Peptides against a protein of PDB entry 7BDX. Designs and how they scored, part 4

Target 1, 212 residues: chain A of PDB entry 7BDX
Amino acid sequence: EMGAAACTLLWGVSSSEEVVKAILGGDKALKFFSITGQTMESFVKSLDGDVQELDSDESQFVFALAGIVTNVAAIACGREFLVNSSRVLLDTILQLLGDLKPGQCTKLKVLMLMSLYNVSINLKGLKYISESPGFIPLLWWLLSDPDAEVCLHVLRLVQSVVLEPEVFSKSASEFRSSLPLQRILAMSKSRNPRLQTAAQELLEDLRTLEHN

## One batch from the design tools (peptide; made by RFdiffusion4, then SolubleMPNN)

Design b1_p8_2_s3 (from b1_p8_2, 7 letters changed)
Fold by OpenDDE base, seed 5:
Structure b1_p8_2_s3 (fold): chain B 212 residues (1-212), chain C 212 residues (1-212), chain A 8 residues (1-8)
Amino acid sequence: as target 1 above (212 residues)
Amino acid sequence: as target 1 above (212 residues)
Amino acid sequence: SSPILTVD
C-alpha cells in the first residue's frame, strides 16, 4: 500500500517537465529505473497465463512505474537518459511485451507501448528499439491483441518506424514480407474512431512507400 | 527497496512548491498522509529501545516520508492542508517524538522536528501543536537529547511558541515552572555555533518576556 | 510526433 501510494504520487507529478528534470538531475535516477525494470519483470512472472490483471496494490504500483517511464520518455532529456543510461529497462519492456499473451495485462501493455512510442520520437531511441532482436515479430504479436488501445499504440509505433527512412530501410524487406495487411485493413474499418484513423494513416503511408 | 526508491525521488522533488501543490491538488493526498502516519508508527514500534537507527531500506523509506511531510509543511498551502486535513499525522509525529528515547532515531527525530517547526510558522498550526496534551513536557524530553541537531530544532520550536503572544500566554505558567534553564544555559556555551546561537536568542527572548 | 503524457 504505502509504496503504491508514494509511486502513484510520483507518477502524478512526473507529468511536469521540471519534475522529470529534477528526477534525472539527481544521483538516484539510475537505481530507480534499474529496480523499476526488475519490479515489472517480477510482476509479469507472477502472473499465471489465464489470470486477468489484478486490481491490487502491486498492480497499481507497476502501473505507476510504467506511467513514470512514459512521462520521463515524454521529455527530450528523459528520452536521452533512457536511451543512454537505462537501456536494460527498454530491453525489459520489449521482453515483457513479448511474454504477455494477447488480452493479458491490457493496462500495463498500453503504458509500456506509450513509453516505447515516446522513446521512438528520438531517432536514437527509435534506432535502439527497432534494432532489438525480434522487434518486427513483436509488433505483429502485439497487433493480434483484442484490445483496441493496445492495437492503437502498436500502429503508432509502426508509423514511427515507417516514417523514418533511415530505420525503415533496414527492416523494409522483413516488414513487407510479414506485414499483417488483413489485420490492419480490418482495423481501418473499426468502430473505434482512433484505431480507424491510425490504421488508415498507416495504410496511406505504406502505399506512398510502395510507389517510390 | 523499490518503495524506498520511489519515496526518495518523491522527497527530492517535493522541495519544489509546484510539486507540493500538485501533490495536494490531487485526490490521493489524504490517503498518502494517512498511510504515512501508520508507516512511521509501525517503524517506531518495531524498534527495540536499545537498537540504533537502522541503515535499511525501511529506515530510508521512513526518512523520505518524514522529508516529504517537512517539505509539504514548508509551503503555505501545505501547512493549511496538514492542519486542516491531516491532524492525525501531526498527532502521530508528536506521539512518536515522545515514544523515542534520547539518542534514539536521531535522523527521524530531526526530520519530524523540522516538520513541526514548519507547521509552527502558521498561527493555526502553532496553536494546534502547542495545545496538544503534554506538549511542554515533550519539548523538555526532547531537549534532553544528546544530539545537537535534535536540541537545535527543539529550541527553534520553543522560540516559535515564545514569540507568539497568543500561544505563549496560555502556557506561560507551565513554561516558567518547568523551563530547563540550566540545560539551555549549557547549550548557550556549546561549541556547536548553531546550537549556541539558538540558545542565546531564546534566552534573550525569555528575558524580554520576564521584564514585561 | 507529440509525446504522450499519462495520468492515473
Scores: peptide ipSAE 0.397, ipTM 0.880, DockQ to the pose 0.052
Fold by OpenDDE base, seed 4:
Structure b1_p8_2_s3 (fold): chain B 212 residues (1-212), chain C 212 residues (1-212), chain A 8 residues (1-8)
Amino acid sequence: as target 1 above (212 residues)
Amino acid sequence: as target 1 above (212 residues)
Amino acid sequence: SSPILTVD
């Protein structure tokens, strides 16, 4: 209980750039983000397939941790910190996104995908995550999720790859050969307006890259 | 581990007025400070008299909680919140300061005394804590502590009472009859310059009140 | 790209 409450308050205040700078300016940030990765990994490994733990204090704690990582990654110095000093946490998030089944831990997946998207705003971060083993298969695995918010944040991460020529050129052959085009086309017809727009924009970006 | 790390980061950032406002502006503050009191009480009750737990993750967690309460009380809106909405936490801190023996949990005592001192900056807060049952005996019990920082923060809290005529007038008879004058005079000769100064200032304030 | 801020 108390740990989840403290972490949830830390999450709420981490939406401020000054709070992120204060967290990162201390000697405690490295240890905190190391334990964060371990805690998130332990939680995902304890999921015996029953969806019921979503309302637990442990679930709320892990959501707050993923929210803090996201909000740190929303700021330039936070992205730089994560990519330079907390690569193991990024590797853990990528691994956990692969270990979770479609429809499993939807809220946690969304928060982790938001953190990776924020990391992808920095070219160094985008390079790091896109060069991670199995990154392209992971994106397509995640895009099989029935949840519209999961799929939306996958599409936004795919768009970050597509819009960066230096990253896209390295993966272009694998990307084009494995692209779930029918799935993205189905999302462009979604009743969810955010998902519809993100799928349309990605399809336009992909068409622009086929003509060059 | 993770809870203590999160709470310690929350403590560090709570030194900002804007962070305190953000914590208090949410719907989570009441629950957080309620659980804080319960957590501090549980920790003090688990102390079977062995001083060894000072380096535990649990000790660090409770220190961070007491630090957060102190930093919230350092700001005007935080004092108002504690005195209006978290009186049970203030009552808990007063109780725990009474339950702890001289020389026991020195760091926690200092943080709790700092929180009460910050609450005493507001006349409404000073009235509330000074009208608490056993407040004057508690101050003298705490002033028996061998630790100079404990005694310093007791003297500062006593000074807050002495400098406020509306509070001092209510307790003046009990205060004068029970005042450990020899102990305060001994502190005015301390080799600790902060303790020496605080004891001298309090003795001067007391002399000013005897001549009026 | 605009960063995402999260709230509970």
Scores: peptide ipSAE 0.399, ipTM 0.880, DockQ to the pose 0.053
Fold by OpenDDE base, seed 3:
Structure b1_p8_2_s3 (fold): chain B 212 residues (1-212), chain C 212 residues (1-212), chain A 8 residues (1-8)
Amino acid sequence: as target 1 above (212 residues)
Amino acid sequence: as target 1 above (212 residues)
Amino acid sequence: SSPILTVD
C-alpha cells in the first residue's frame, strides 16, 4: 500500500518540469530508474500465472512508475537523461511490450508506449529504440492489440519513425515488406476519432514516401 | 527497495512549496498521510525485537515519510491540512515518540520532532499537540535522550509552548512542577552551540514568565 | 511532436 501511494503522489507532481529537474538533479535518479525497470519486469512476470486484480496496490504502483517515466520523458532534459543514463530501462520497456499478449495489461502498455513516444521526440532516443533488436516486429505485434488506445500509441510511434528520413531509411526495406497495411486501413475507418486521425495521417505520410 | 526510492525522491521534491501544494491539491493526500502513520507505527513496533540495521530499505522509507511530513508542515497550507484533516497522524507521531527509548531511532525522533515543531507554528496545531494526553511528560521523557539533536528539537518545541500565553497558561502548573531545570541548565553549558543557544533562550523566557 | 503528460 504505502509504496503505491508514494509513487502515485510522485507521478502527480512529475507533471511539472521543475519537479522533473529536481528528480534528475539528485544523485538518486539513477538508482530509482534502475529499480523501476526491475519492478516493472517482476510485475509482468507475475501476470502469466494468476489473474492479478487490475485494482491491486501492485498494479497501481507499476502504473505510477510508468507514469513517472512518461512525464520525465516529456521534458527535454528527461529524454536526455533516459537516452544517456537509463538505456536499460528503455530496453526493459521494449522487452515488456513484447512479453505482453494482445489485451493483456492494456493500461501499462499505453503508459509504456507513451514513454517510448516521448523518447522518440529526441533524435538520439528515436535512433536508440528503432535500432533495438526486433523493433519492427514489436510494432506489428502491438498493432495486433484489440485496444484502440494501444493501437493509437503504436501508430504515433510508427509516425515518429516515418517522419525521420535518417531513421526510416535504415528500416525502410523491413518496414515496407512487413507493413500491416490492411490493419492500418481498417483503423483509418475506426469510430475512435483519435485512432482514425492517426491512421489517416500515417497513410498519407507513407504515400508521400512511396512517391519519393 | 522501490518504495524507499520513491519516498526518497518525493521527500527531496517536497522541499518546494509548489510541490507541497500539488500533493495537497489532489484527492490522494488523505490516504497517503493515513498510510504514513500506519507505516511509521509498524516500523517502531518491529524495533523491540531485532536490531534492525540502521541502513535498511525500511529505515530509509520511514525516514523519507517523516521528512515528507516535516516539509509539508513547513508550509502554511500544509500545517492547516495536518491540523484539520490528518490529526490521527499527529497522534501517531506523539505516540511513537513516547514508545521509543532514549537513544533508540535518533534520526526518526529528530524528524518527528521537526514535524511537531513545524505544526506548532500554527496556533491551532500548537493547541492540538499541547492538549494531547501526556504531552508534558512526553517532553521530559524526550529531553532525557542522550542525543543533542533530539534535545535541541525538544527545547524548541517547549519554547513554542512557552511563547504562547494562551497555551502555556493551561499547562503552567504541570510545567512548573515537573520542569527538569537541572537538565536544561546542563544543556545551556553544552559544547553543541545550537543546543546551548536553545537552552539559554528557553531559560531567559522562563525567567520572564516567573516575574509576571 | 507534442510530448504526452500523464495523470492518474
Scores: peptide ipSAE 0.398, ipTM 0.880, DockQ to the pose 0.053
Fold by OpenDDE base, seed 2:
Structure b1_p8_2_s3 (fold): chain B 212 residues (1-212), chain C 212 residues (1-212), chain A 8 residues (1-8)
Amino acid sequence: as target 1 above (212 residues)
Amino acid sequence: as target 1 above (212 residues)
Amino acid sequence: SSPILTVD
């Protein structure tokens, strides 16, 4: 209980840019983000057996950690810190997104995808995550999820790759050969308006790149 | 490890008034401070047997909790919250200060005494803690500590009582009859300049009250 | 692109 409550308060206040700067200005940031990755990895590895109640203290603690990483990545200096000094945490998030099955731990997937999206706003961050081994297959694995919020945040991350010519050119052949076009077309007809719009925008961006 | 790291970051950022306001503006503050009191009580009750390493994860977590309470009490709205809505936490801190032996858990005692001192800046807070059963005997128990920082923060809390006529008048007879004058006179000759000054100031304030 | 902030 107490660890989850403290971490949840830290998550709430991490929505402030000044709090993110205060976290990063201390000598404790490196250690904290290193242990964060290990804690998230330990939690995901424990899920393969028991249906941990989604509202458990451990689940709430890991959600708060993923929320803190996301809010740090929302700030320019936070993105630079993660990409320069906490690359192991980014590798861990990519790995954990691969280890989770479709429909498994939806809330955690959404938070981790939001953190990767925020990292992708930085060209150096986008290069780092997109050059990760198996990144393109991982995007298609995640796009198979039945949850509309998971699929929405995958489409936004795919769009960040497609909109950056320097990144997209390196993976364009693999991307075009493996693109789940029928799945994206199905999402463009979703009753969820946010998912529908994101799928339509991505389809328009892809059409523009085929004509150039 | 992770709980202590998260709580230590929350402690660090709680030095900002805006962060204290953000903690208190949420619906989670009451629950957090309730669990804080229980966690601190559980830790102090566990000390009677094993010499818990002062640098343990549990010790660091409890130090961060006491630091957060202190920093919340440093702000006017934080004092009002504690005195109006978290009185059980104040009662717990007073109890735990009584349960600890001289020389036991010095760092925690200092943080708890700092929190009570910050509460004493508010007249309503000073009234509440000074009207607590056994408060005057507790001050003298704490003043028997061999640690100069513990004694310093006890003297500052005693001074807050002596400087408030409305509070001091209610306890003046018990205070005068039990005052460890020889101990305070010994502290006024300390090689620690902060302890020496605090003891001298308190002796001057007491002399002024005897002549009126 | 605008960054995402999260809340509990």
Scores: peptide ipSAE 0.398, ipTM 0.879, DockQ to the pose 0.053

Design b1_p8_2_s4 (from b1_p8_2, 7 letters changed)
Fold by OpenDDE base, seed 5:
Structure b1_p8_2_s4 (fold): chain B 212 residues (1-212), chain C 212 residues (1-212), chain A 8 residues (1-8)
Amino acid sequence: as target 1 above (212 residues)
Amino acid sequence: as target 1 above (212 residues)
Amino acid sequence: MKPELLVD
């Protein structure tokens, strides 16, 4: 209980750039983000095959941690810190996104995907995550999720790759050969307007790249 | 571990007035401070009579909580919040200061005393704590501590009472009859310059009140 | 690209 309450407050205040700078300017940041990865990993590993009732406090704690990482990654110095000093946390997030089945822990997946999207705003962050082993297969695994929010944030991360020529050129062959085009086309017809728009924009970007 | 790390970061950033306002402006503040009191109480109750090695993580967690309360009380709106909405926490701090023996949990006592001192900056806060049952005996109990930092913060809290005529007049008879004058005189001769000065100033304030 | 802030 108390840990979740403290972490939730820290999440809320981390929406401020000045708070993110204060977190990162202290000597405790490295330890915090190191243990964050371990905590998130332990939580995902404790998930039995049956979706047993996630302890509301434990789940809230992990959600707050993922929220803090996302808010840190929303700031330029935060992205730089994560990519320079907390790569293990990024690797953990990528691993956990692969370990979770479609439809499992949807809220946590969304938060983790949002953190990776924020990291991808910087070329250095985008390079780091996109050069991770199995990154493209991971995107397609996540895009098989029945949840529209998961799929939306996957499409946004795919778009971050497509919009950066230096990154896309390295993976273009694998990307083109494995693209789940039928799934993306189905999303472009979604009743969810956010998902529909994101899928349409990505399809337009891909068409533009085929004609060049 | 993770809870202590999160709480330590929250403590660090709570040194900012804007962060305190953000904590208090949210819907989570009441729950956080309610559980804070319970957590601090549970920790003190778990202390066996022998000073067993306080788990470094548990102790760090409780220190961070007391630090957060202190930093909240450093801000005018924070003092108002504590006195209006978290009286149970203030009562808990007063209780725990009474439950701890001289020389026991020195660092926690200092942090709790600092929080009460910050609360005492506002007349409403000073009234609330000074009107608590057994407040004057509690001050003398704490002043029997062998630790100079504990005694320093007790003397500062005593000075807050003495400097406020509306508060002092209510307790003046009890205060004068129970004053550990020999102990304060000994502190005015301390080799610790901060303790020496605080004891000298208090003795001067008391002399001024006897001549009026 | 705009960063996302999570406000709980």
Scores: peptide ipSAE 0.072, ipTM 0.844, DockQ to the pose 0.052
Fold by OpenDDE base, seed 4:
Structure b1_p8_2_s4 (fold): chain B 212 residues (1-212), chain C 212 residues (1-212), chain A 8 residues (1-8)
Amino acid sequence: as target 1 above (212 residues)
Amino acid sequence: as target 1 above (212 residues)
Amino acid sequence: MKPELLVD
């Protein structure tokens, strides 16, 4: 209980840029983000057996950790910190997104995808995550999720790749050959307006790249 | 480990007034401070048997919690919150300061005394803690501590009582009859300059009150 | 510019 409460408060205040700078300016940041990765990994490994109650203290603890990572990644200095000093955490998030099945741990997937999207705002961050082994297959695996919010955040991350010519050129062949076009087309007709818009924008960006 | 790391970061950022306001503006503050009191009480109760390593994760966790309470109490809205909505936490801190022997858990005592001193800056806070059962005996018990920092923060809290006529008048008879004058006089000759100054100032304030 | 995400 107490750990989840402390992490939840730290998550809420980490929405401020000044708080992110204060977190990163201290001598505890590296240790905190190292243990964060290990804690999230331990939680996901525990899921294969027990239907963990989604409202458990452990679940809330891991959600708050993923929220903190997202808020740190929302700030320029936080993105720089993650890409320079906490690459193992980024690798862990990518691994955990692969370890989770479609429909499994939706809320955690959303938070982890939001953190990766924020990292992808910086060219250095986008290069790092997109050069990760199995990144393109991982995007399509995640896009098979039945949850509209998971799919939305995957589409936004895919759009981050497509909008960056230097990144897209390296993976363009794999991207084009494996693109789940029918799935994205189905999402462009979703009743969820955010998912619909994100799928439409991505389809427009892809059409523009095929004509050039 | 992770709980101590999260609480340590939350402690560090709680030195900002804006962060204290953000912590208190959320719907989690009451729960957090309730669990904080219980966690500190559980820790102190665990000490009677095992020489807890002062550098344990549990010790660091409780130190960070006490540090957060201190930083919240440093801000006017935080003092108001503690006195209005978290009185049980203040009562717990007073109890724990009594449960600990002289020389036991020095660092925790310092943090708890700093929190009570910050609460005492508001007349409402000072009234609340000074009207607690056994408050005057508790001050003298704590002043028997061999640690100069414990004694310093006790003297500062005693000074807060002495400087407030409305509070001092209620306990003046008990205060005068039980005052460890020889102990305070010994502290006024301490090699610790902060302790020496605090003891000298308190002796001057007491002399002024005896002549009026 | 890509929009930043803040989470509460």
Scores: peptide ipSAE 0.043, ipTM 0.843, DockQ to the pose 0.085
Fold by OpenDDE base, seed 2:
Structure b1_p8_2_s4 (fold): chain B 212 residues (1-212), chain C 212 residues (1-212), chain A 8 residues (1-8)
Amino acid sequence: as target 1 above (212 residues)
Amino acid sequence: as target 1 above (212 residues)
Amino acid sequence: MKPELLVD
């Protein structure tokens, strides 16, 4: 209980850029983000395929950790820190997103995908995550999720790759050969307006790249 | 480990007034400070008279909690919150200071005394803690500690009472009858310059009050 | 692209 409450308050105050700078300006940031990755990994390994109660103290704690990573990645110096000094945490997030089944830990998947999306705003961050082994198969695995919010954040991460010519050109052949076009077309007809819009924009971006 | 790291970062960022305002402006502050008191009480009860390793994760977590309370009490809106909405936490800190033996958990005693001193800067806070049952006997119990930093923070809290005529007049008879004058005189000759100065100032303040 | 902030 107390750990979850403290971590939730740290998450809330991390919405401030000045708080993120204060976290990163201290000598404790490296240790904190190292333990964060280990804690998230231990939590996902403990699920054994069961649906953890979303309201458990452990779940709330891990959600707050993923929220802190997202808020750190929301600012330029935070993205630089993650890509330069916490690559193991990014590798852990990519691994955990692969280990989770469709429909499993939806809230955590959304938070982790939001953190990766924020990292992808930096060209250096986008290069690092997109050059990770199995990255493209991972995107399609995640896009098979029945949850509309998971699928939305996957489409946004795909869009980050597609909109950067230097990154997309390296993976364009694998993207074109494995693209789940029927799934994305189905999402463009979703009743969820955010998912519908994101799928439509991605289809337009892909069409533009086929003509150039 | 992770809980202690998160709470230590929350402590570090709570040195900012804007972070304290953000913590208190949320709907979670009441629950957080309630659980803080319970956690500190559980820790002190678990000591069984043993010297806990100062480097344990549990000790570091409780030190960070006491540090957060001190930093909240360092600003006016934080003191108002503690005195209006978290009186149970103040009562818990007073109780725990009574439960700890001389030489036991010195670092925690210092942090708790610093929080009470910061609360005593508000007339409403000083009234609340000084009107607590057993407050004057508690000050003398704490002043028997062999640690110079504990004794320093006790003398500062005594000085907060002595320097406020409206508060001191209510307890002046009990103070005069129970004052450990020989102990304070011994502290005025300490090799610790901070303790020496605080004891000398308090002796001057007390002499001024005897002539008026 | 706009970063997302999570407020709790």
Scores: peptide ipSAE 0.072, ipTM 0.843, DockQ to the pose 0.052
Fold by OpenDDE base, seed 3:
Structure b1_p8_2_s4 (fold): chain B 212 residues (1-212), chain C 212 residues (1-212), chain A 8 residues (1-8)
Amino acid sequence: as target 1 above (212 residues)
Amino acid sequence: as target 1 above (212 residues)
Amino acid sequence: MKPELLVD
């Protein structure tokens, strides 16, 4: 309980850029983000295919940790810190996104995907994530999720790749050959307006790349 | 480990008044401070006269919690919150200060005393603390500690009482009859300059009260 | 692209 309460408060205050700078300006940031990855991994391993109890103190703790990572990644110095000094955490997030089944831990997947999206705003972050082993298959694995918010954040991350010619060119062959186009087309007809818009925009971006 | 790391970061950022306002402006503050008291109490009870391992994750967690309480109490709205909505935490801190033996958990005693001192800056906080059962005996119990920092913060808290006529008048008879004057006189000769100054100032304040 | 901020 106490750990979850403390992390939840830290999450709430981490919405401030000045608080993120204060977190990173201390000597404790490295340790915190190292243990964060281990804690998230331990939680996901403990699920072993069981139904997530969303309201558990452990779940709330992991959600708060993922929220903190997202808020740190929302600012330039936070992205730089994560990409330079906390790569193991990014690797762990990518691994855990692969380990989770479709429909499993939806809220945690969303938070982790939001963190990766924020990191992807920097070209250095986008390069690091997109050069991860199995990144393109991972995107399609995640896009198979039945949850609209999971799929939305996958599409946003795919868009980050597509909008960067230097990144897209490295994986363009694999991307084009494996793209679940029918799935994206189905999402462009979603009743979820955010998912619908993201899928439509991505389809327009992809068409632009076919004509260039 | 993770709880201690999170609380330590929260402690660090709580040095900002804006962060304290953000902590208190949320709906989670009450829960956090309620569990804080319980966690501190559980830790002190677990010691059962054993030597404190200063470097344990549990110790670091409790120290960070006490640090957060101190930083919250450092600002006006934080003091008001603690005195209005977290009285049980103040009662717990007073209890734990009584339960700890001289020389036991010195660092925790210092942090708890600093929190009480900060609360005592408000007349409402000072009234609440000083009207606690056994408050005057507790001050003398704590002043018997061999640690100079413990004694310093006790003297500062005693000074907060002495400087408020409305508070001092309620306990003046008990205070005068039980005052360990020889102990305070010995502290005015301490090699610790902070302790020496605090003891000297308190002796001057007490002399002023004898002549009025 | 705009970053996402989370508040709980």
Scores: peptide ipSAE 0.076, ipTM 0.845, DockQ to the pose 0.052

